# Designs tried in a protein design run: peptides against a protein of PDB entry 4ASU. Part 261

Target 1, 270 residues: chain A of PDB entry 4ASU
Amino acid sequence: ATLKDITRRLKSIKNIQKITKSMKMVAAAKYARAERELKPARVYGVGSLALYEKADIKTPEDKKKHLIIGVSSDRGLCGAIHSSVAKQMKSEAANLAAAGKEVKIIGVGDKIRSILHRTHSDQFLVTFKEVGRRPPTFGDASVIALELLNSGYEFDEGSIIFNRFRSVISYKTEEKPIFSLDTISSAESMSIYDDIDADVLRNYQEYSLANIIYYSLKESTTSEQSARMTAMDNASKNASEMIDKLTLTFNRTRQAVITKELIEIISGAA
Target 2, 83 residues: chain B of PDB entry 4ASU
Amino acid sequence: FTFASPTQVFFNSANVRQVDVPTQTGAFGILAAHVPTLQVLRPGLVVVHAEDGTTSKYFVSSGSVTVNADSSVQLLAEEAVTL

## One batch from the design tools (peptide; made by RFdiffusion4, then SolubleMPNN)

Design b2_p25_4_s3 (from b2_p25_4, 14 letters changed)
Fold by OpenDDE base, seed 2:
Structure b2_p25_4_s3 (fold): chain B 270 residues (1-270), chain C 83 residues (1-83), chain A 25 residues (1-25)
Amino acid sequence: as target 1 above (270 residues)
Amino acid sequence: as target 2 above (83 residues)
Amino acid sequence: MEELLRLYEEHEARTLAEFEAWRAA
């Protein structure tokens, strides 16, 4: 490689390093906020799931319509955040299909669509875009919940798949159940709950759906920002190592060129 | 007893004596042995009676309240403020 | 390398442009 080639490559990698460092800082700031906001959101979200866990709501086997909601964002460069969710979605869809269930998919964030559209286009109901630009709000979750409930797809049960935040260095893709109003209303385990008005139950279910979506968004956001921060840190380190290697090569090549030129001058061959 | 909004936690798995909640079907008090029920919140006052005899008041907007068979309670408000 | 640089630059520009909005939200 010529000095010119090495110099060009050095410049390119230095630029990448600058970008990755900047992106790391941005991700760190977003992560810090997301983590703070996740604390109450987790209590809120887990609280909303308590009924379903305690009541052990079961969907009859003859019910065949299943909805999968995948939660991620529109933004890349965050490691395996999107692929992890998509992988779990694919696995779940395949298992359900093997069990004779009808599966429909909703993507929260454009990246889910990007990954699954080719193979699962017929199963996609809707994709929500513009996710990840701002911290998700309960209002956002409510909009998604409302859109789902008004989609016309009468599912019996469903699964929401998202990345749960564990630590700054780890997340876990998890699945939580969602149930239709009919499934909840017909569940034997719900008999212990006294004289629940149908309208009350409907409203309750709407809140429950919004709650779990909100929770999943907060977990996903925190996981994503943390993963991006880590990814950018790794990229910056890799760039640094490459810069060091190229710098050494540059110096050696420069010395060789100088030596050659000196020899030419001394020998009079120049 | 858990009482939270999306942005704030007021009680997390706490033991309380009584919680008064405003529901669409009417205000009711949740005692330790209250029967399981599901309700939807209306805008109004929540009063939490602690075991030590202290009372705390909150204003809540919409939301839900769940009383489970194991006496656990989840009060989840879209918005809530301490009064 | 050039493609990677392009992708990073595009992502950075988008992320940084929205950063203030994120912080203020």
Scores: peptide ipSAE 0.020, ipTM 0.824, DockQ to the pose 0.012; fails the geometry check
Fold by OpenDDE base, seed 4:
Structure b2_p25_4_s3 (fold): chain B 270 residues (1-270), chain C 83 residues (1-83), chain A 25 residues (1-25)
Amino acid sequence: as target 1 above (270 residues)
Amino acid sequence: as target 2 above (83 residues)
Amino acid sequence: MEELLRLYEEHEARTLAEFEAWRAA
């Protein structure tokens, strides 16, 4: 490689490093906010899931329609955030199919579709785009919930798959159940609950769905920003190492050129 | 007793004496060992009576309330403000 | 590498442009 080539490469890598450092800072800021907003969202979401955990709702075996909701975003450069969700979605879909269930998929965030479309295109109901540019709001979750409920797919049971935030260095892809109104209404474990008006229960389930989606979005966002911060940090470090290597190469090459020139001068071959 | 909105937590697994909630079917008081029920909130006043005798009032827009068999209660409001 | 740089630059531009909106939300 010529000195010019090395210089060009150095410049490129230095630019990448600047970009990754900047992105790290942005991700850090977004993470900090996301983490703050996750605290109440987690309480809210866990509260919404409490019924399902306590009631131990079982879906009858004869009910075969299963909905998988994968939650991620449109934005890349965040490590294994999207692939982790997609992997678990694939696994779940395969398991359900093997059990004779009908599986439909909803992707929250374009990356889910990007990863799974080729292999699971026929199972996709809808993909929600424009996820990740702004912090998710309850309104966003409500829109998703409403669209899901209006999709015409009458699922019996569902799974929402998302990355649960553990710490700045750790997330875990998890699955939480979603149940249809019919499944809840028919569950034996629900018999202990006082006579609930059908309309009330319907409204309750609508809230529950929105609540769970909101929770998943908040967990996902926090996990994503943290992962992006880490990814950008790693990229910056890698760039630094490459810069060092290229700099050494540059110096060696320069010395060789100088030496050659000196030899030419000394030898009178010039 | 858990009382939260998407953006704020008012009570988290707290022990309270009574919670008065506005539901679509009417306002009712949740006491210890209340029968399990699911309700949807209507806009109105939530009154929390703490064990120490403190009474707190909140306005909620909408949401849900769950009373479980284990006497745990989840009050989840879309919007809530301390009054 | 050039492609990577371009991708990073594009991503950065989008991210940074949205940063203020994120902060204000």
Scores: peptide ipSAE 0.020, ipTM 0.838, DockQ to the pose 0.012; fails the geometry check
Fold by OpenDDE base, seed 5:
Structure b2_p25_4_s3 (fold): chain B 270 residues (1-270), chain C 83 residues (1-83), chain A 25 residues (1-25)
Amino acid sequence: as target 1 above (270 residues)
Amino acid sequence: as target 2 above (83 residues)
Amino acid sequence: MEELLRLYEEHEARTLAEFEAWRAA
């Protein structure tokens, strides 16, 4: 490689490093906020799931309509955040299909659609875009819940798949159940609850769905920002190492060129 | 007893004597060992009576309340503020 | 903190644009 080639490559990598460092800082700021906001959101969301855990709602085997909600975002450069969710979605879809279930998919965030469109396009009901630019609000979750409920797809049960935040260096792809109003209303395990008005139960279920979606969004966001911060840090370090290597190569090449020129001058060859 | 909004936690697995909640069907008092039920909140006052006799008041918007067979209670309001 | 976050978000938008431009080149 010529000195010019090395210099060009150095310039390119230095530019990349600047970008990745900047992205790291942005991700760090968003992570700090997300982690703070996740604390109450987790209590809220886990609280909403308590009924389903305690009631142990079962869906009869003859009920075959299953909904998978994958929660991610529109934004890349965050390691395996999107692929982890997509992988779990694919696995769940395959298992359900093998069990004779009908599977439909909702993607929260465009990246889910981007990954699964080729293989699962016919199973997608809707993809929610414009996810990840700002922190998710309960209003956002309510909109998603409402659109799902009004989609016309009458699922029996479903799964919401998202990355649960564990620590700044760890997340885990999790699955939580969602149930239709009919499923919860007909569940034998719900018999211990007093006679509940149908309208009350409907409203309750709407809140439950919004709550779970909100929770998943908060977990996902925190995981994503943390993963992005890590990814950008790694990219910056890799760039730094490459810069060092190329700089050494540059120096060696420069010295070789100088030596050659000196020899040519001294020998009279040029 | 858990009482939270999406943005704030007021009680997390706490022991309380009584919680008064505003439901769509009217005021509802939750005592220890209350029968399992599901309710939807209307805008109004939540009053939490602690075991030590202290009383806390909150204003809530919409939401839900769950009383389980194991006496666990989840009060989840879309919005809530301390009064 | 909100103002700081806003500034970072604005910076992110610019940075992302630069990154996309780099990838396109």
Scores: peptide ipSAE 0.020, ipTM 0.837, DockQ to the pose 0.011
Fold by OpenDDE base, seed 1:
Structure b2_p25_4_s3 (fold): chain B 270 residues (1-270), chain C 83 residues (1-83), chain A 25 residues (1-25)
Amino acid sequence: as target 1 above (270 residues)
Amino acid sequence: as target 2 above (83 residues)
Amino acid sequence: MEELLRLYEEHEARTLAEFEAWRAA
C-alpha cells in the first residue's frame, strides 16, 4: 500500500471513531432516561401479569391458534438485540408448529420483519413501524393492543417476546404469555373469581394486553439503548486499535521510502 | 397491595387495611381476605387506608383492580395523581 | 469499511437530529 492509501484509510477510521464516540454519548443519555422510566413500568407490568401467574391459566390442547408478538425497534447498531428476539421467535414458532399449532406473528419494530420476512412472511399479521425514535408511551401500547384485538385473528393464546433489561451490560430475551378472553373465561382456575361480568372481563383483558405490551416496550427500549452504548464503545476501541496499527505501517513505509531514496542518491542511480 | 400507573408507583407490595376503589359497577371497599375479583376502574377517587390509620387519596382514570386468592391486590390505573 | 462508515454516519445523523425531540418527549 502506498503512503497515500494508508493515509486515506487512517482518515476514514478516525472519522468512524468520532462518530461512534458521539453515538455512544447519545445512547448513554437515552439509556439513562429509559432506565428511570423502566422502574415504574416494571412494577406496573409485573402487576398486570400477576393474575396469569397466580391463576395458572392453561390453554386446552385442542386449541390451535397461537400468536407470537416480537418486540424490538426500527433502529440498528445495537448488537444482538434484534437477532436475539428473532431467534427466540423462530424457535417458539417451530416448537408450536411441531405441536400442531397454527402460528401467527406480529412484529413491533421494523427490524423483526427485516429478519424474518424471508422465512416467515406468510405468518405475519402486521408489523408496527416507527418504533424506537421516541420513548414508548402507554398510548402507543394501547394502539398496538387495540389493533391486535381488532385484527380478526382469533387466537387462543400467545407469547410476547422481548429483551428484559438486567444491567447496562446484560439483557435477557424473555417470553410472557398472552391469553384470549375465551381462554381466560373458560379456565378452571378462574372459577374462584365470582360474578365477573363478561363485559368487565373483556375490558379487563384489553387493559391487561396494553399493560403487558407497554411493559415489554419499556424493557426493550432500555435493553436496546444499553446495548447500543456498548456496541459503540466497542466500535470506538476497535477503531483505535486499527489506527495504531495503520500508523505503525505508515511509519515503516515512510522509512522504507526514505531509505530507498537515499540509496539511490548515494549510488548515483538518480 | 400494589398501586401503580405506567409512570408512577404509589404502593409496592404494601400492607394496607382497606382500599376504596371506583369501579364501573360501583365503588367498593377491598378489605383483608376479600373474595377474589376482577374489576375495571372508572374515573374517580381511590382511598387507601393504612394500617396505622392514615388515609391517602388519589384520583384515577381508567384501569383495573385485581383481588387474588392469596389476598394480593393489584390496582393498575392508566393515570393517577395524589390528592 | 466504507459501508460501515456510511451506516454509522446515517444512523448518527438521524439519532442526533431526533435526540432533542426524544429527550423532550
Scores: peptide ipSAE 0.098, ipTM 0.860, DockQ to the pose 0.012; fails the geometry check

Design b2_p25_4_s4 (from b2_p25_4, 7 letters changed)
Fold by OpenDDE base, seed 5:
Structure b2_p25_4_s4 (fold): chain B 270 residues (1-270), chain C 83 residues (1-83), chain A 25 residues (1-25)
Amino acid sequence: as target 1 above (270 residues)
Amino acid sequence: as target 2 above (83 residues)
Amino acid sequence: MEELRALYEKYAEETEAAYAAWRAA
């Protein structure tokens, strides 16, 4: 290897390091914003889930249609964010299939489809793309909810799978239930709410779905940005180590070349 | 009593005396031990009566309100502002 | 990160190979 080759490699790695450092800074900024916006979103989302938790809505065993919504984004370089969601989706799908349920999948973010396409392509209803460039809004969640409700797939019960933010260094993949209007309206535990107008209940359910999706997006985004920041930091450190190693190699090679040249001069072979 | 929008929290598991909400079926007051109900909000005025007698007013655009059997209330508005 | 790691490993291998070739030369 010539000194020129080593220099070229050094330059390449230095460029990568610059990119990873820049990405780290961008991720840090996005994380800070996401964390701030997650606080109210969590209260809002948890509030939306309160009914389902308190009512203990159960889907009859004879109901077979289950929907899995995986929430992530389109953007990579964020550690195990996408793979964690995909892993949980696979596990849930397998468990449901073993129980004789029909499973359909919705991916929020293109990365879910990318991971599951080979093994679960036939189960995908729709994938929402262009997720992760901008912070998710309630409007975005509403669009997703509406499209889901209008998809024509009459699910009985569903699961929304996303990464819940714990801390800068920790997230947990979680699952929350989603229920169809029919399941909610027919649930025995909802008998205490029986005097509810059908139109009201429909509208309520639409809001609930949008609320839960919004919440999941906010949790996912915060987790993702934090993970990306960490990943880019690690990448930058790895690049730094490689630069150090190559620099040592460069110096050794240079010394060897100099020594050889000196020997040639002394021996009169020049 | 929890009252929040996607971007702001006004009350989080607070104890209140009464909450007046605008619903599609009409405005109603949520008192202690109110019967369980689900309602959808219409644009209008929310009035929160605190236990200390103070009253706070808010404008909401849309959303939902849930009154549970355990007397917990979730007022979730798409948009809300303090008036 | 895996892609970056793979890239770094590739560069490391190439560097070692180049160095070995240089020494053999």
Scores: peptide ipSAE 0.013, ipTM 0.793, DockQ to the pose 0.005; fails the geometry check
Fold by OpenDDE base, seed 3:
Structure b2_p25_4_s4 (fold): chain B 270 residues (1-270), chain C 83 residues (1-83), chain A 25 residues (1-25)
Amino acid sequence: as target 1 above (270 residues)
Amino acid sequence: as target 2 above (83 residues)
Amino acid sequence: MEELRALYEKYAEETEAAYAAWRAA
């Protein structure tokens, strides 16, 4: 490689490093905000799941319709955030199919569709786009919940799959249950709850769904931003190492060129 | 007793004496031995009575309240403010 | 964003190739 080629490559990598550093800073800012907003969201979301945990709602075996909601975003460069959710979705779908269940999929974020479209296109009901550009709000979750309930797909039970935030360097893909109004209404374990009006239960279920979706979005967002920050940091470090290597190469090449020129001058071959 | 909105936590697994909630079917008080129930909130006043006798007042919009068999209570409002 | 990643990978590969070629030389 000529000195000119090496110089051009150095310049290019330095520019990339500047971009990745900038992206790291942006991700860090978004992460800090997401983490702050996750604290109350977690209490709120876990509170919404308390009924299902305590009542131990079970779906009868003869019920066959299952809904999988995968939660991610539209944005890349965040490590294994999207692939981890997709992997869990695939596993769950396969297990349910093996058990004779009908499976439909909802994707929150375009990346889920991008990964699963080739193998699971027939199972998709809807994909929500424009996820991840702005922090998710409860209003956003409510819109998703409403769209799901109005989709016309009468599922019996379902699961929402998302990345739960553990720390700045760790997340875990998890699954939480969702239940249809009919499943909740018919559950034997619900008999202990006194004189619940059908309209009340319907409204309650709508809130519950929105609450769980909101919670999952907040967990996912925090996990994604932390992962992106880490990914950009790693990219910046890798670029730095490459710059160092190329700089050494440049210096050695320059020395060789100088030596050659000197020899030519001394030998009179010039 | 847990009382939260999507953006704020007011009580997290706290022990309280009584909680008065506005529901679509009417306002009622939740005591420690209240029977399990599910209700939805209407816009109105929530009053929390602490064990020490102090009371706190909140205005809530829509939401849900759950009383479980183990006496745990989850009050989840879409919006809530301290009054 | 995907374009940025692609560019990064391209430059990384080119850099490694150039370095390897220099060492072999």
Scores: peptide ipSAE 0.006, ipTM 0.784, DockQ to the pose 0.006
Fold by OpenDDE base, seed 4:
Structure b2_p25_4_s4 (fold): chain B 270 residues (1-270), chain C 83 residues (1-83), chain A 25 residues (1-25)
Amino acid sequence: as target 1 above (270 residues)
Amino acid sequence: as target 2 above (83 residues)
Amino acid sequence: MEELRALYEKYAEETEAAYAAWRAA
């Protein structure tokens, strides 16, 4: 390698390092905000899920339509965030198919579609794009919920798959259930609840869906930003190591050139 | 008793004496051992009566309230403000 | 962020290409 080549590489890697450092800082800021906003969102979302857990809502086996909602974003460079969700989606889809269920998929974030398009294109109902540029709002969740309800796919049960935030260095891909109005209404465990007006229950379910989606988005966002921060940090460190190696190579090469030149001078070949 | 909006938590697994909620079917008070029910909030006043006698008032928009068999209550409002 | 990503990808590609060339060399 010529000195020029090494220099070019050094410059390139240094630029990468600058970019990754900048991205790290941006991710850190977004993470801090996301983590702060996740606290109430978690209480809110978990509160919404409490009914399903406490009522132990079960979908009858004869009900075959299942909806999988994968929650991620459009943005890469965040480690295994997207692949983890996709992996879980694939696993769930396969399990459901093996159980004789019909499976449809909704992707929140373009990365889900990017990963699953080849293998699961026929199962996709809709993909929500432009996710991840700004923090998700309840309005965003409501839009997704509405679109889902208006999709025409009358699912019986669903699974929302997202990365739950554990810590700055840890997330876990989790699945939470979503149920159709019919499934909730027909659940035996719901008999303990007082006579609920059908309209009330419908509205309740709509809120519940929006709430759960909102929760999942907040968990996903926090996890993603944290993972991106880590990924960018690692990238920066890797770049640093490469810079060091190339610098050594540069120095060695330079010395070799100098030595050669000196020999040529001394030998009179120059 | 849990009372939260997407952006703010007012009560998290707290013990309260009574919660008055505005629902589409009418306002009702949630006491200890209230029968399980699901309701949808209408815009209106939520009044939380704490065990210490403190009364807190909130204005809420839309949302839901769940009373479970285990006496847990989840009041989830899209928007809520302290009054 | 998209701009940064694009830049990162560009530089990554350039770096990889340069590295590959160096190794081949």
Scores: peptide ipSAE 0.007, ipTM 0.795, DockQ to the pose 0.006; fails the geometry check
Fold by OpenDDE base, seed 1:
Structure b2_p25_4_s4 (fold): chain B 270 residues (1-270), chain C 83 residues (1-83), chain A 25 residues (1-25)
Amino acid sequence: as target 1 above (270 residues)
Amino acid sequence: as target 2 above (83 residues)
Amino acid sequence: MEELRALYEKYAEETEAAYAAWRAA
């Protein structure tokens, strides 16, 4: 490679490094906000899940319809955030199919569809796009919940799969259950709850679904921003290492050229 | 007793004497060892009675309240403000 | 030899200056 080629490459990598550093800062700001907003959302979401945990709601074996909701976003450059969710979705779908269940999928965020469309396109009910540009709101969750309930798919039970935030350097893909109104109503463990009106229970279930979706979105967003920050940091470090290597190459090449020229001058060949 | 909205936590696993909630079927008070129940909130006033005798008031929009067999209570409102 | 040395030194200085400018950018 000529000195000119090396110089061009160095310039290119330096520009990339500047971009990745800038992106890191943006991700850091978004992460800080997401983490702050996650605190109350977690209390809210965990509270919503308390009933299902304590009542130990189970779906009868004869019920076969299962819904999987995968939660991620439309945006890339965040490490394994999307692939982790997709992997868990695939695993769950396979397990359910092996158990003789009918599986349908909802994707929150375009990246889920992008990963799974080839292998699971026939199982998708709907994909929600325009996720990740702005922080998710409870309104967004309500829209998703309503769309699900109005989809006409009469699932018996389901699962929502998302990345739970652990720390700035760690997330874990998790699954939480969702239940249909019929499943909740028919659960033996629900008999202890006094005089529940059917309309009340329906409304309660709708809120519960929206709450869980909202919670999952907040966990996912925080995890994603943290992962993006890390990814951009890694990219910047990699660029730095490459710059160092190319700089050494440049120096060596320069010395070689100078030496050659000196020899030519001394020998009288130039 | 847990009382939260999507954006704010008012009580997190706290011990309270009584919580008055506005529900679609009417307002009722949740006492210690209340029977398990599920209700949906209507817009209205929530009053939390602390063990020390102090009371706090909140306005809530829609939401849900759950009383479990283990006496845990989750009050989850879409919107809530301190009064 | 002196002329050659001078030429070499000039070349080295120019190269270092160019490199410094690149690093500063």
Scores: peptide ipSAE 0.019, ipTM 0.774, DockQ to the pose 0.004

